# Designs tried in a protein design run: peptides against a protein of PDB entry 8HF1. Part 32

Target 1, 320 residues: chain A of PDB entry 8HF1
Amino acid sequence: NVMLYATKPTEVMVSFPHQEQVLTVTRLISAEIEKFYVSLDLMNIGVQPIRRSKSLQCLRDPSKKSFVKQLFNDFLYQMKEYGIYAASIAIISLIVEFDIKRRQAETLSVKLMHRTALTLCEKIRHLLVQKLQDMTYDDDDDNVNTEEVIMNFSTPKVQRFLMSLKVSFADKDPKDICCLVFVERRYTCKCIYGLLLNYIQSTPELRNVLTPQFMVGRNNISPDFESVLERKWQKSAIQQFRDGNANLMICSSVLEEGIDVQACNHVFILDPVKTFNMYVQSKGRARTTEAKFVLFTADKEREKTIQQIYQYRKAHNDIA

## One batch from the design tools (peptide; made by RFdiffusion4, then SolubleMPNN)

Design b1_p11_1_s3 (from b1_p11_1, 6 letters changed)
Fold by OpenDDE base, seed 3:
Structure b1_p11_1_s3 (fold): chain B 320 residues (1-320), chain A 11 residues (1-11)
Amino acid sequence: as target 1 above (320 residues)
Amino acid sequence: MEEDFEEIPEP
């Protein structure tokens, strides 16, 4: 048995300045969400029916209030970690979800709760779009989807990620590219996908080079909560990536071992590597001879990141 | 901007 010495990918670290994007608009949005939480706590929505799953486990449907708070907390995290441009895309996903929940509401009180959440999302969307437009000096070019606007209203981490894509893939043959982008949270996959679509469309050197897709890992909590539409989308996205119709795939760290993805030449880790399993699973996808495994770190966390990677390398060599 | 790409050395 010749152990094929799998060529180890080149591990690259990209440093970014630690700048908190202290915008007045982000403080206003946070304060509006906090006021909404006070109002939400005062809402009487009555006793919610317990949905019995087919598996006889009484999965408590998460409190309909808790679900609303979770979506806004996830949005606040995206705004902080990726910037206000990413937040302008993320808020659309909340609008769609709250409109669906409003239409599916079994009671007037629940319908009103989701309507109030939707009204707040529209206010947040307006504040974000207005702030993106403040950079366009010409009243005639309402296009907030330029390379300049995307870069200026993204966090330093996202700026370095986009620059790294441009440097790595400008004017390359799309057939020579097989790229994975790992993010920590499921909702970030769709947000970064929307950002990349707009960035690639606005960047001539990438427009015919990169074709992105996104895949959200299966929710281990219940396959019953995964919509038939989400499963169809995941199956289509992975098939497009296998067929070479997409060459960049955005994934959450919950790529369970069961997603057969081809060997990639680039793996980007956009969020901090928090676990040994995430390190091994993501690095294990960079399998080509010249494969790159790219990490992003704040400058202040550089040394801590290096020491963590050395610990993970040691632990990986002790299992191999 | 190649300066931001640091190969993580082998220990």
Scores: peptide ipSAE 0.377, ipTM 0.858, DockQ to the pose 0.737
Fold by OpenDDE base, seed 5:
Structure b1_p11_1_s3 (fold): chain B 320 residues (1-320), chain A 11 residues (1-11)
Amino acid sequence: as target 1 above (320 residues)
Amino acid sequence: MEEDFEEIPEP
C-alpha cells in the first residue's frame, strides 16, 4: 500500500470571488442555443434502425438529438465555469465533432441535423471571437491570445488558477515541475489545455517552463466512438508525462482507470471535490517532499469547502 | 498574490 509512506502534501485553498460575469454575449449565445433546441425537437430524423449491437449503445437516443444537446450543455457549462475565452476554445471541439458526425451521417436527415448544429457553432465562435477582439485594436485572430485578453475574459476561478501557476512556476527549471490539474468533465481537459497553451505562450516567465498535456478518460460506455487519433493522443500524452517531456498534465477522473502517474509536487483541483475517492486519489498523487495540493473555492463556499476537507481528512485517517 | 494561498489548518 504505497500510500502509507507518502509525506502529507500541504493542502492549500485559493479563494475566488463569486461574481457572475453577466456579459451580453453569453446571454445571446444561451438564447441561440435554446432557440436551436426548439428547432432540434421539431426535426424529424426518422426511426433510425436500432442496430442490434448488444452493447449499451442501444440506450442512446436513436435520433442522436440527446447527444447534440449534451455537447451544447457541456459548452454552456464551460462558458459559465471558465469564461468566454475558454468557450472560444471549447466551441472548436464542438465544430470538429459535428463535422465528423455530419460526414459519418447515414441519413440525409441526420446529416442536416449535424450541419445545423455546426452552423450554430460557427455563429457562436464568431460572437466569442468578436468579443475577444473588442479589447484588441487589430482584427488578427492571433492578437486575442495575449495574457491580458486571457485574464480579462476568464472567470475569477480561472484567473486565480493562472495566477497560481505563474507564482508557483515562473522562471523555474522545468525538470523540477511535476504538476497535475484535475477537472470534473472530460471536455474541460481539452479546453483548459488549449487555454494553457495560449497562456504559457503569452507569458514569458512560463515559456519553456511549462509543457502541458491532457488526458481524456476512456469512455467505457462507448469504446467504439473513441477515434484512433484520440487513443493515440492519450497514449502519447501519458508517455510524454512519464518521460518528463510534459510536466503539467490535465486530467479528469482518469486516475480511477489505473493510470500509474509518477509522484507529483503540485496537484491543482480546478473543480469542486465532489467525492472522497476523488480527494484520496488526487491527493495521493502529491507525493514529493513539499508537495502542494491546491483547491479552488468560491468565497461564499469557503467554509463549506473547509468542512468538507476536514471530513475527508478524518475519513482518510480512519482508513490509514 | 501569495496572499491568495491559504494553508487549510489542521482542525
Scores: peptide ipSAE 0.378, ipTM 0.858, DockQ to the pose 0.780
Fold by OpenDDE base, seed 4:
Structure b1_p11_1_s3 (fold): chain B 320 residues (1-320), chain A 11 residues (1-11)
Amino acid sequence: as target 1 above (320 residues)
Amino acid sequence: MEEDFEEIPEP
């Protein structure tokens, strides 16, 4: 009986202050999106042709309007949870998506809908970039991608996450690092990836230490929306992480199904652990003897987070 | 900065 002492990772909690200050720019952006939803509801886009996928699951392709609202709701979530710097990256992904959908539009009404969404995204991008530039006292340096700008325009959660990366990995050998970052949402992976690229490039102690990648789970709901490019990117990102060419992987919860990811020494949970499965699966990737499993919690939610982790520990010990 | 890392105690 080799009791594989499953070396339980050290479970660490990082607390962050609750930010009550809503920036005026975030209120303006939210109001513009709400106004757009009213306009979108009034748009007649006609009867959508039911693409009969040969698969017997009539997945009701969410109405093209519902998909547009979902993207803006996901953007609003990212702006709230990660801050306006992350939102400036997230909005670019919406611009790309709506431009593709505008070009692929089979009807003039659908083309107009995506054009209107794209115009709103460009307005939002301008408002965000202008606000990021308000801190650059020097009119000459349009570079909003500094460590200072990233930190000041990130939520306290993201600030503590970035500080935790700096403390954990400053001047370390890249080969000794195998880090996972778990996020709840698909679009957050790409947003946090872009933020980390800029932060690492702006932080000398991390530039040659951390090489991030991101992996988005397969969109089982609409395989037709997975561009051939996204599938190629996912395969390449996984391979780079396996080959050690990337040492930090940002993952959404969908990594649960069947991707053998290496044993990691660090696992960061950037978003709240909502399920026991997420806890077990993410913690189960921290397999080294000195592995750390790091959670982020608001100070107000600290006790509730601790109690939830105790419940998950108990449930895990009762199954093991 | 290290002060922000609290090990979640065993109950």
Scores: peptide ipSAE 0.377, ipTM 0.857, DockQ to the pose 0.752
Fold by OpenDDE base, seed 1:
Structure b1_p11_1_s3 (fold): chain B 320 residues (1-320), chain A 11 residues (1-11)
Amino acid sequence: as target 1 above (320 residues)
Amino acid sequence: MEEDFEEIPEP
């Protein structure tokens, strides 16, 4: 029972234009991934010995093909929802993961599968970086991380989110800031973290004001899948946020199950609120007297979002 | 810019 006797945060809605990114590069990347799925389905990887871990991992394809497809589907989602700039960061996470899986491969066929996936990721990375460079006069990799490039290659949702951070936190004392950013997916935390690091570095008014961290929800289903490094990093990130060494934390919805994060003065919900529990738990972190709870919605979904929030407010008042 | 921040009214 989180008795939310705290002052109700101010609920703010930020609207953004619904623009489908009609870029030739995004269509090309999607088509290359679909071709790769056809090739992947034809690969004979053999039946891997099911290591009897008591975890629900027994439901994963013994060929590990489903995991490869999941990572590319998560990448495609991030490219669509957050834009090309975010996708250029997201693809690096796939490269790292497939390289680790390639090195850990128990069979030559599995090693080849992860190598083929890695080769596709490097091709995608090159296509994305080349497209970011089309706006830069200089071929230097450092030149793609400007405020202008980040804004122009981000979706309207991400543009409004970054503008909201700038307006909310420009020239403020970092000690007065305790901000949570909620995203739906685990991989989005890392992607938005990398985007925010580059944006803060390119934005003078946010330099030395915002210190971001991210937290990936623990997959309680497989503690063995989290590297000892990831668990140490998560513990360190939470501790830095508690100690005030970080003042912005990016979280996936999986934080519902028992990460004690301090009361915050800002809570941003970057992705749609899909459940009443997510609404109550995320809003329940905005506990200071002047706390803001900020939602992002497409203009077309504005009315539907308002009605959904009214239903959640009613349901929350009926149980509180 | 500030015009984009709408407080969700009470019903």
Scores: peptide ipSAE 0.383, ipTM 0.859, DockQ to the pose 0.740

Design b1_p11_1_s4 (from b1_p11_1, 5 letters changed)
Fold by OpenDDE base, seed 2:
Structure b1_p11_1_s4 (fold): chain B 320 residues (1-320), chain A 11 residues (1-11)
Amino acid sequence: as target 1 above (320 residues)
Amino acid sequence: MEEPFELIPEP
């Protein structure tokens, strides 16, 4: 019932050129990960002791290798979808995760597996950072976190997203901004957050205007694996956004899980809208007067995106 | 800077 009287947001689209960044470094990294998967499959980590967690999910042996592969697959996705700069941030999250798992490992074989993964992540980080530095002509400023480096090593989608933020929020009052950014994957929230921190810090017009925060979805794995720290951080992030201490929130599907987020004036959908529920729920957060609902699409997918939005509009009107 | 936003028309 409350949805009937909400001012419909202005639905807008930002098109970006479909350019595959065919960089030698991305091919090298992909090949190193593939070699690592072959080595990982050959690793004997032995039968892991079944910790009787109260949740019936016995972490079987395949789950530990599968989780390592999942993290690297998510990294490869981020590198492809968001670019090398975002990948340089994403790899740090893998380093942290594998170091935690290495320290928590119950067996020497599992410790060695996570150590090998960590060593690969450090190699990947060096390859990425070196490539970011190759465009800094100034040998003396190791600062790869410039607006230029961020833009040049981001995908056209991310470039258009950053430009859209700059156009939308340059020199605005931080109090007048309530922005949501939706992404598909949990780990994308972290890398886009790190990218935005660096971009905002390098962009004078956005300094002290945008204060980003992120929310990561629940692990599809048992709530027992959500660290007490992650849950505390989630609560803090939401509270900061409610209190206006953060005015841009990067979310995955977490808002579908009943997180009460305030009415926003901007909703950016950085990844493709895959479901009607995602469309309705994300659009339903753009509730202020003159709210914008912003979609990103490749030029080649523009017509398909428009047709999909028309189908979702029709389906929404048939339910209302 | 040209506004990067294109209105999604009503059908």
Scores: peptide ipSAE 0.366, ipTM 0.872, DockQ to the pose 0.863
Fold by OpenDDE base, seed 3:
Structure b1_p11_1_s4 (fold): chain B 320 residues (1-320), chain A 11 residues (1-11)
Amino acid sequence: as target 1 above (320 residues)
Amino acid sequence: MEEPFELIPEP
């Protein structure tokens, strides 16, 4: 029995300075969302009909107010963790969602609630775009999608991630690249995808080298809440990555859901590894010869991250 | 630019 020693991926760490972007615009946006929550709590939207799922389990549709608050809380998280540039992309997804919910509203009160949320999102979008434009000294080049603007308005974590991509993939053959990027939250996949599209387009050394795609994990709540469109899009994204039409895939907990993705040569963990299962499953995708498994950590959390990885390595060796 | 990658040592 030749135990084929599966070549273990090279585990590497990228440290970043812990700097909270304490921008006046971020404080203004947070204060506007808090004021909106007070107004939202005072809104009478009436009794909402219970949607029966096909599975006879009467899942109460999550309170329409709770869903609105969840989207804004996820936006605030993305703004804090990834920066203002990422937030400018994330807010567009909220605008689209609230416009859909406004059009689908069965009652005037629910329609007005989603309209008020949409109006706040447009105000937030304007504040973000204005702040991105404040660095363009030239009145004529309103292009907020430059490498410089992306880097300056991203958190140190995102800056180091983008630098790590540039160092890893500059002027490489796109066929030699199979990259996974793991993020914690579902909405972060789409936000980081939009950021990467703009960054790759603005970076000559990555143009025609990286073709990003994203996968959103199945919503644990019900397969019935995933739109047929979203499921078709996920299937198309997986197929493009399998066919080599995309060589960088951004995903959340997709591997826990048993989505079969090919063996990769690069695995980036953009957010902290919170569970042993996430560590084993994500590392287990770095299976090619010379595969790299890349972790990101704040400098202050470096030692704690190393100790956590040693615990996970030990636990993995005890099961293997 | 120095490689941003620090090897996580084996214990």
Scores: peptide ipSAE 0.362, ipTM 0.868, DockQ to the pose 0.839
Fold by OpenDDE base, seed 4:
Structure b1_p11_1_s4 (fold): chain B 320 residues (1-320), chain A 11 residues (1-11)
Amino acid sequence: as target 1 above (320 residues)
Amino acid sequence: MEEPFELIPEP
C-alpha cells in the first residue's frame, strides 16, 4: 500500500495595499445608480400575472425590480473590488441582459423599466470608457485595452493577481499549466474572463501560454433562451478545459454543483475565503506534487487571513 | 520581478 501521501499543495499568500480608488467617476456612477433606484421604486409596473409555473421564479420579486437592483449592486461591487477597467467589461454584461429582458417583456411597463435600466448602463459605459481614455495621450489611439491601462485602472488586488500570473506562467509550455481561479460571484467570472483576455493579448509572455475560460453556476431558475445558452457555454468551457484547449478556468461555486473539474497545479483564490467548505473544495483541486494554492489579502487583513487559514487547517486535520 | 508569493507559515 503506497499511501500516496496526497502532497498538500504549497499554500502561499499575496498581499496587496488597501487602496480605496476614490475616483470622481466612481462617485458619479454610484450617485446615478442611487438616483435610478429612487425612480425605479416610483415605477408602477403593474401586477404581473402569477404564472402557476412552480419554477423558483415565483419566489423572485414579482415586480422584477429586485433583480434589476441586484445586477446594479453586483456591478457596484465589481467596480469597487476589481476597479474601473473591470467595471467597463461588467457593464456590457448588464447591457446584454437588460436588452434581452426588454425584448422578452410581456408588458409595456416592464419593457419601459428595462429600457430605463439599459439607458443608464449606456451612460455608465460612456463615463467608464471616457475615464479609461484619459490615459491615452494620443487622441488617435482609442485602444483602452493595453497592459498599462488595465493595470492602472485595476485595484491593487487585481494588479497583484495579474503580476502573479505573469511571474507564474511567463514563457511556459501551455500543456504544463492547469490553473483554477475562484471568485465569489457569478458575474465576476465573466468580468475577470474579459479582463484576462485583454491582459493576455497585451502581454507577449502570456499571449500563447494562457487560454482562459469561465464557468458560472447553473441558472436552473429560468429555462429561457439565456439559460440554454449558459448551459451550452458551460459544457463547452468544461470540455475545452478537459481537452487542454483551455488551461485557466475562472469559476464560482462550481464544485458545489457536482461539476467534476480535473486536478490542477495552480489554484488562485481571488476573493476572500469565507467558508471552510470553500477552502477544502478549492484546495482539494490543487493535487499535483508542485501544486500552489494562492490566496490574496489586503495588508491590513494579513493577520486575520493567516489566523483564518490556521483555523481551517486545524479543522481539516481533525476530520482527516 | 520579486516573487509576489509569501509562504503562509505553519502555526
Scores: peptide ipSAE 0.367, ipTM 0.872, DockQ to the pose 0.865
Fold by OpenDDE base, seed 5:
Structure b1_p11_1_s4 (fold): chain B 320 residues (1-320), chain A 11 residues (1-11)
Amino acid sequence: as target 1 above (320 residues)
Amino acid sequence: MEEPFELIPEP
């Protein structure tokens, strides 16, 4: 019963304006992806052999069209929820994934499908980078990683998150920091990690203060498709956070699977708390005497968020 | 910078 002695963290909220970034580039990218879906639907990839895995979960064959669409839909979500800068990082993960799948393709038709997806990702990357460079006078790709560019091309949610980190941790001792950042989706962990690396490097007050890591949960679907590299990375990232070599961990709902993480003084919930379990588990990591539990909410959803937290507090007190 | 944190009060 580890719950009985936990000091209640201070529950705080950060509101952000619900502004849809109406950028022409986002509309163009979305239209290019939709055109690609039409082309993808017309591709004859043949009958994929149903690998009868004995587990009742029909492993979506990663060579299928549906998986390609899932990755692009996940990218579109990143672009919408976190902004153009985060999308420029997210697209690199798609490029890597499609290049791996292209090389592993058992058929010429599947190889061509992944090649076409990869070509679209490179086009999207170029459009994103070009848009980031519109604020820079220099054609140098490294110049797009400034605090100003990151802030201007991030959604209000991400802007408020970065501001909250800067206010909380500027010029602090890195040993006094143990921070968790919860996100809803697995792929968001890596995207926000890349964004934070660049933001911390561009922000003098944070460069030697915050050392981020990310943890992606086990794909319960197939341990065989997790690259040996990804498994090694996850194990190393957790160990670095345990050893205090990293003081900020970005994670999804993976902490539900019994990852023993130390008591934290900051827990940021970047995405909406959708379940009571997520609330209890994430809040239950904020265990230090001055621990903060930080929620991000759109202004339009503020009252709904407060009411949901009151319901979760009540339900938690009824179990305790 | 104003502290972006609003306390969620007890109901």
Scores: peptide ipSAE 0.365, ipTM 0.870, DockQ to the pose 0.861

Design b1_p11_2_s1 (from b1_p11_2, 6 letters changed)
Fold by OpenDDE base, seed 3:
Structure b1_p11_2_s1 (fold): chain B 320 residues (1-320), chain A 11 residues (1-11)
Amino acid sequence: as target 1 above (320 residues)
Amino acid sequence: LPPIPELSLPV
């Protein structure tokens, strides 16, 4: 009886220093968003018709104001957790969304609300880009997408993540790489994808090695809001990863939805493992003989993170 | 850059 010892992936921890990057620009952006919330609360947009989707009992938050605040709160989270460079990419997604909502506005008051939000996003974009340009001493090279700029304007977590990718994959055969990167929030997938595209393009050792894609979980709150474009993108991204045309997939909670992806040799958990299910599902994708399961933790939370992983290991062995 | 402390979590 050859006991097929299920080759357990090697669990690795990467610690990062807890640095609150208190930049003046970050404080200014936060203050401008708070001023905008005060103005938004004073806006009369009228009573919005509750569109009952027939299919889903989930009460859509009918508040178009709540949705605007959610997008800016998600942006503030990206800026805090991933840094100014990631925020410069995240703000473009808000610009696109508010421009779509402005064009789709059924009333002048709603159109004006989305226009005001869009104007704030353009101001934020300008402040972020200007701050990224402060490091380019040479007047002639407007290229804010260098390895140096990306690293210097990223949080210590993102810096250690990028270094971990470089150490893990520099000059490797792209066919030998099957990598998953897990993040907590759906908007982080697109933001980290844009950051990785620019980082890989600026890093010679990775340029022909890593081909990233991203996949967001189906919006459990409303599959009706998943744009036809988002669904097409998700299907294309999964197919490219299955066909080996992409070898790094950034995903948020997607494994809970039964997305069948191949066995991976690397799984990176960029954000804290908050649930036992997330631990089991993400670790369960690291199925190759020498698979690595890489966790990121702040130095201050290291002991707590280690104890939590031991509890999850025990609980997983009790059910396996 | 200091090596990433690959702390293998002890088994």
Scores: peptide ipSAE 0.286, ipTM 0.813, DockQ to the pose 0.132
Fold by OpenDDE base, seed 4:
Structure b1_p11_2_s1 (fold): chain B 320 residues (1-320), chain A 11 residues (1-11)
Amino acid sequence: as target 1 above (320 residues)
Amino acid sequence: LPPIPELSLPV
């Protein structure tokens, strides 16, 4: 039980400016998704047989429409919270998922629904890539993966996160690094992983220092081939992190499910700490000597964040 | 409780 260890990592805060950078492209993408929701609500996909799998607490939306909306809502969240560069990676995950679901569709109507969602994702991808190319002289897709493009098309939170990694890990021995990065949403793990791969590759001081991996929450839901691949990937990623072949792990609440990961010297909380349990469990992974627990906060929320952390510290000391 | 230090980042 992680709660029983009186771990005293150094808590560190990183403030970032609250800039609502309302890019025209983000407004266009949001408007296209809203138009698609109206169209999706009008789609007659028929009554799908409710296979009550006893293990699925998730009511399979008989329409499968709620799942489509969830993926686009998660994408919109990632675009807002992490920026359009992270969104350009996130949209690829949606393309892959909708293409799989289109192929697995039991009915023509469901196949058409997933095809329409896929076509929207391809349009969104084009709009994002075109916007990333505004800073490049060459129309080559590879030129959008520079440090400059990543930084300029990331939110202030992500910019400060990347700078924090550079300051914390530049020119260090990879063996001396055991880093966790906590994010709220499972899909954020994939887009931040892709962003970090490109950033590390573009940053000489990190290129041979950080080897990222990600853990995605178990999809207990689908017996499908996708869930087998995700489980294989998750097992491989955890093993690489245990073996020291990866030294930075991006994870969501998956660590609450009793996944045993080693003691870390760095824990970054990229998203707000919403619960005392999340605070104790994530902080409880920072167990080494000189371990750091790094929190990110908007400047406007700084005082509220500090007060919340003091409340969590008090509550933790009252239990310990 | 000790204050939470800020990480010094380049400007």
Scores: peptide ipSAE 0.356, ipTM 0.894, DockQ to the pose 0.853
Fold by OpenDDE base, seed 5:
Structure b1_p11_2_s1 (fold): chain B 320 residues (1-320), chain A 11 residues (1-11)
Amino acid sequence: as target 1 above (320 residues)
Amino acid sequence: LPPIPELSLPV
C-alpha cells in the first residue's frame, strides 16, 4: 500500500559540481583492487563445504569470491561518490567483515583468501589516512577528523550535504528537528553515519543540535543474514529516533518494508531518486506543514533530475 | 562558504 499522504512538503534541490576526484591516491587504490581481482580469480579455493544454512547467498557464491569483489566494488563506489574521507570510514567496515570471515573460514584456502583481502584493506586504510594527514601538521590520527579535513576530502555532493545540514540546523533546538537522510545503498548508511559523527563533533554549531543514528533496511534476501547485533541495533536506533534521543536518521531506500518512523520535518535524498516508489515513500515521510524534501543533483544532471521530479509529481497527483 | 543555491524546484 503506497500510503499517499496529502502533505505536500516543500521540494528543494541542491546542485553540486561534477568533479572527478583527480587524486593520485584514488587511482592507486583502484589499481591495487584491480590487481587483487586478478589474483583472486587465480586463487583455487577448492570445493567448499555446502553449509546447510538455508541462506540463498551461500548457494549463489559457493566460492565466496563474488562476495569479496562485491565488498571492494561497494568500497570503490563509496570512495567515488562520497570521497576519500568517507572511504577511510568505509574501509574499516571491510576490515571487520573480512576478519570475521577469516575466523569463520572452514578451509585454509578460504582463510588465506580473506587474509589477503584483509591485508589489502589495511594497505588501503594506510594510504587513505596518510592522504588525510597531508593537511595536518601533527601525526595524530585524531587530527584528521576536523571540519576542514572532512570538507576538503569529501566530494562536492557531500560538501553540499554537510553545508545544507549546517545552514538548516545551526544553533537550533534539537527537539524541533526530525530529519531523515536517504541513501541508495545499505553500507552507505554506516559510512555517512561515521562521517556525520565526526563532522558534528568538529562543528560547534551542530555538536549539541544533531544526534545521528542509522538504520539499514531488512535484508530482503533472508532474515538469516541479519546478524542478531544488526537487528538489535536497528530496534535501538528506531526507538531512540521515536523517543527523540536521536533527531537525524540515515536510512537506505528499503523503508518500503514497514519501518514505521514518525513524521519528519526534513527529508534529505543524498543519492539519485531511481524509482517512483522511492520518491513517494521518502516524500511521504516529510509530513509536517513546513516539511522540506531536499534533493541533491549534479549540475550536469540537473535538467534531467528536474524533469524526472516533475513526472513523479504529476504521477503522484494523478493517484492522490 | 558559497551560498547553497537553494534552487526551489519551481512549483
Scores: peptide ipSAE 0.268, ipTM 0.814, DockQ to the pose 0.131
Fold by OpenDDE base, seed 1:
Structure b1_p11_2_s1 (fold): chain B 320 residues (1-320), chain A 11 residues (1-11)
Amino acid sequence: as target 1 above (320 residues)
Amino acid sequence: LPPIPELSLPV
């Protein structure tokens, strides 16, 4: 029971300015997705046979339209919360998912729906990449994966997160690092992983120091819908982190389900802590005497975040 | 680099 460990990690707060990235490209992308939702609602894809597996309260939207909307809503959230650079990585995950669904489509109408979604993702990817290239002075250096491009097209939250990693881990022994990064959403794990790979590769002080991995939690959808590939990836990622071949793990809140991860010396909470359980479980991974528990907050939400952490500390001390 | 405002949350 993770609650019984009176781990006293040093709690640290990193504040960031609340800036909404008011970019024209972000507004264009949002408007294209809204137009697509109108077209999607008008699509007749027929009644899909409900495979009545009684156990899965997966409200299979008989249209699969809700799943398409969920992926684009998650993309819009990632673009808003993490920035355009993160969005350029997030859109690739949508392209892969819609191409799989297009190939698995049992009907021509469902195949067409996923094809239309894929075409929109390709358009969005082009708009994002073009905007990242606007800062590359050399027409010949197609390398949008520089430290400068990553920083300039990331939200203040992500900028402060990357700076916190650089200050915390520059020129350290990789063996002395055991870091967890918690994010709210499953798809954010892959997005932040791709961003970190590119940032670490572009940052000499981190290139041989940090080796990231990611773990997406089990979908509330049956273990049968986790691709054999995703389950193999999760097992491999956890094993690499246990063996010390990876020293930074990006995970969603699903470490709740009894994934035995080693004691960490750093825990970063990139997204707001929404529940007492998430607070206790994430903090309970910072088990070393010198462990740091790092929280990120917008300046406007700082007081509210502090008060919420004090309430969670009090509630934790009343149970311990 | 702007100093990371690392505030140790008071106990």
Scores: peptide ipSAE 0.279, ipTM 0.815, DockQ to the pose 0.131

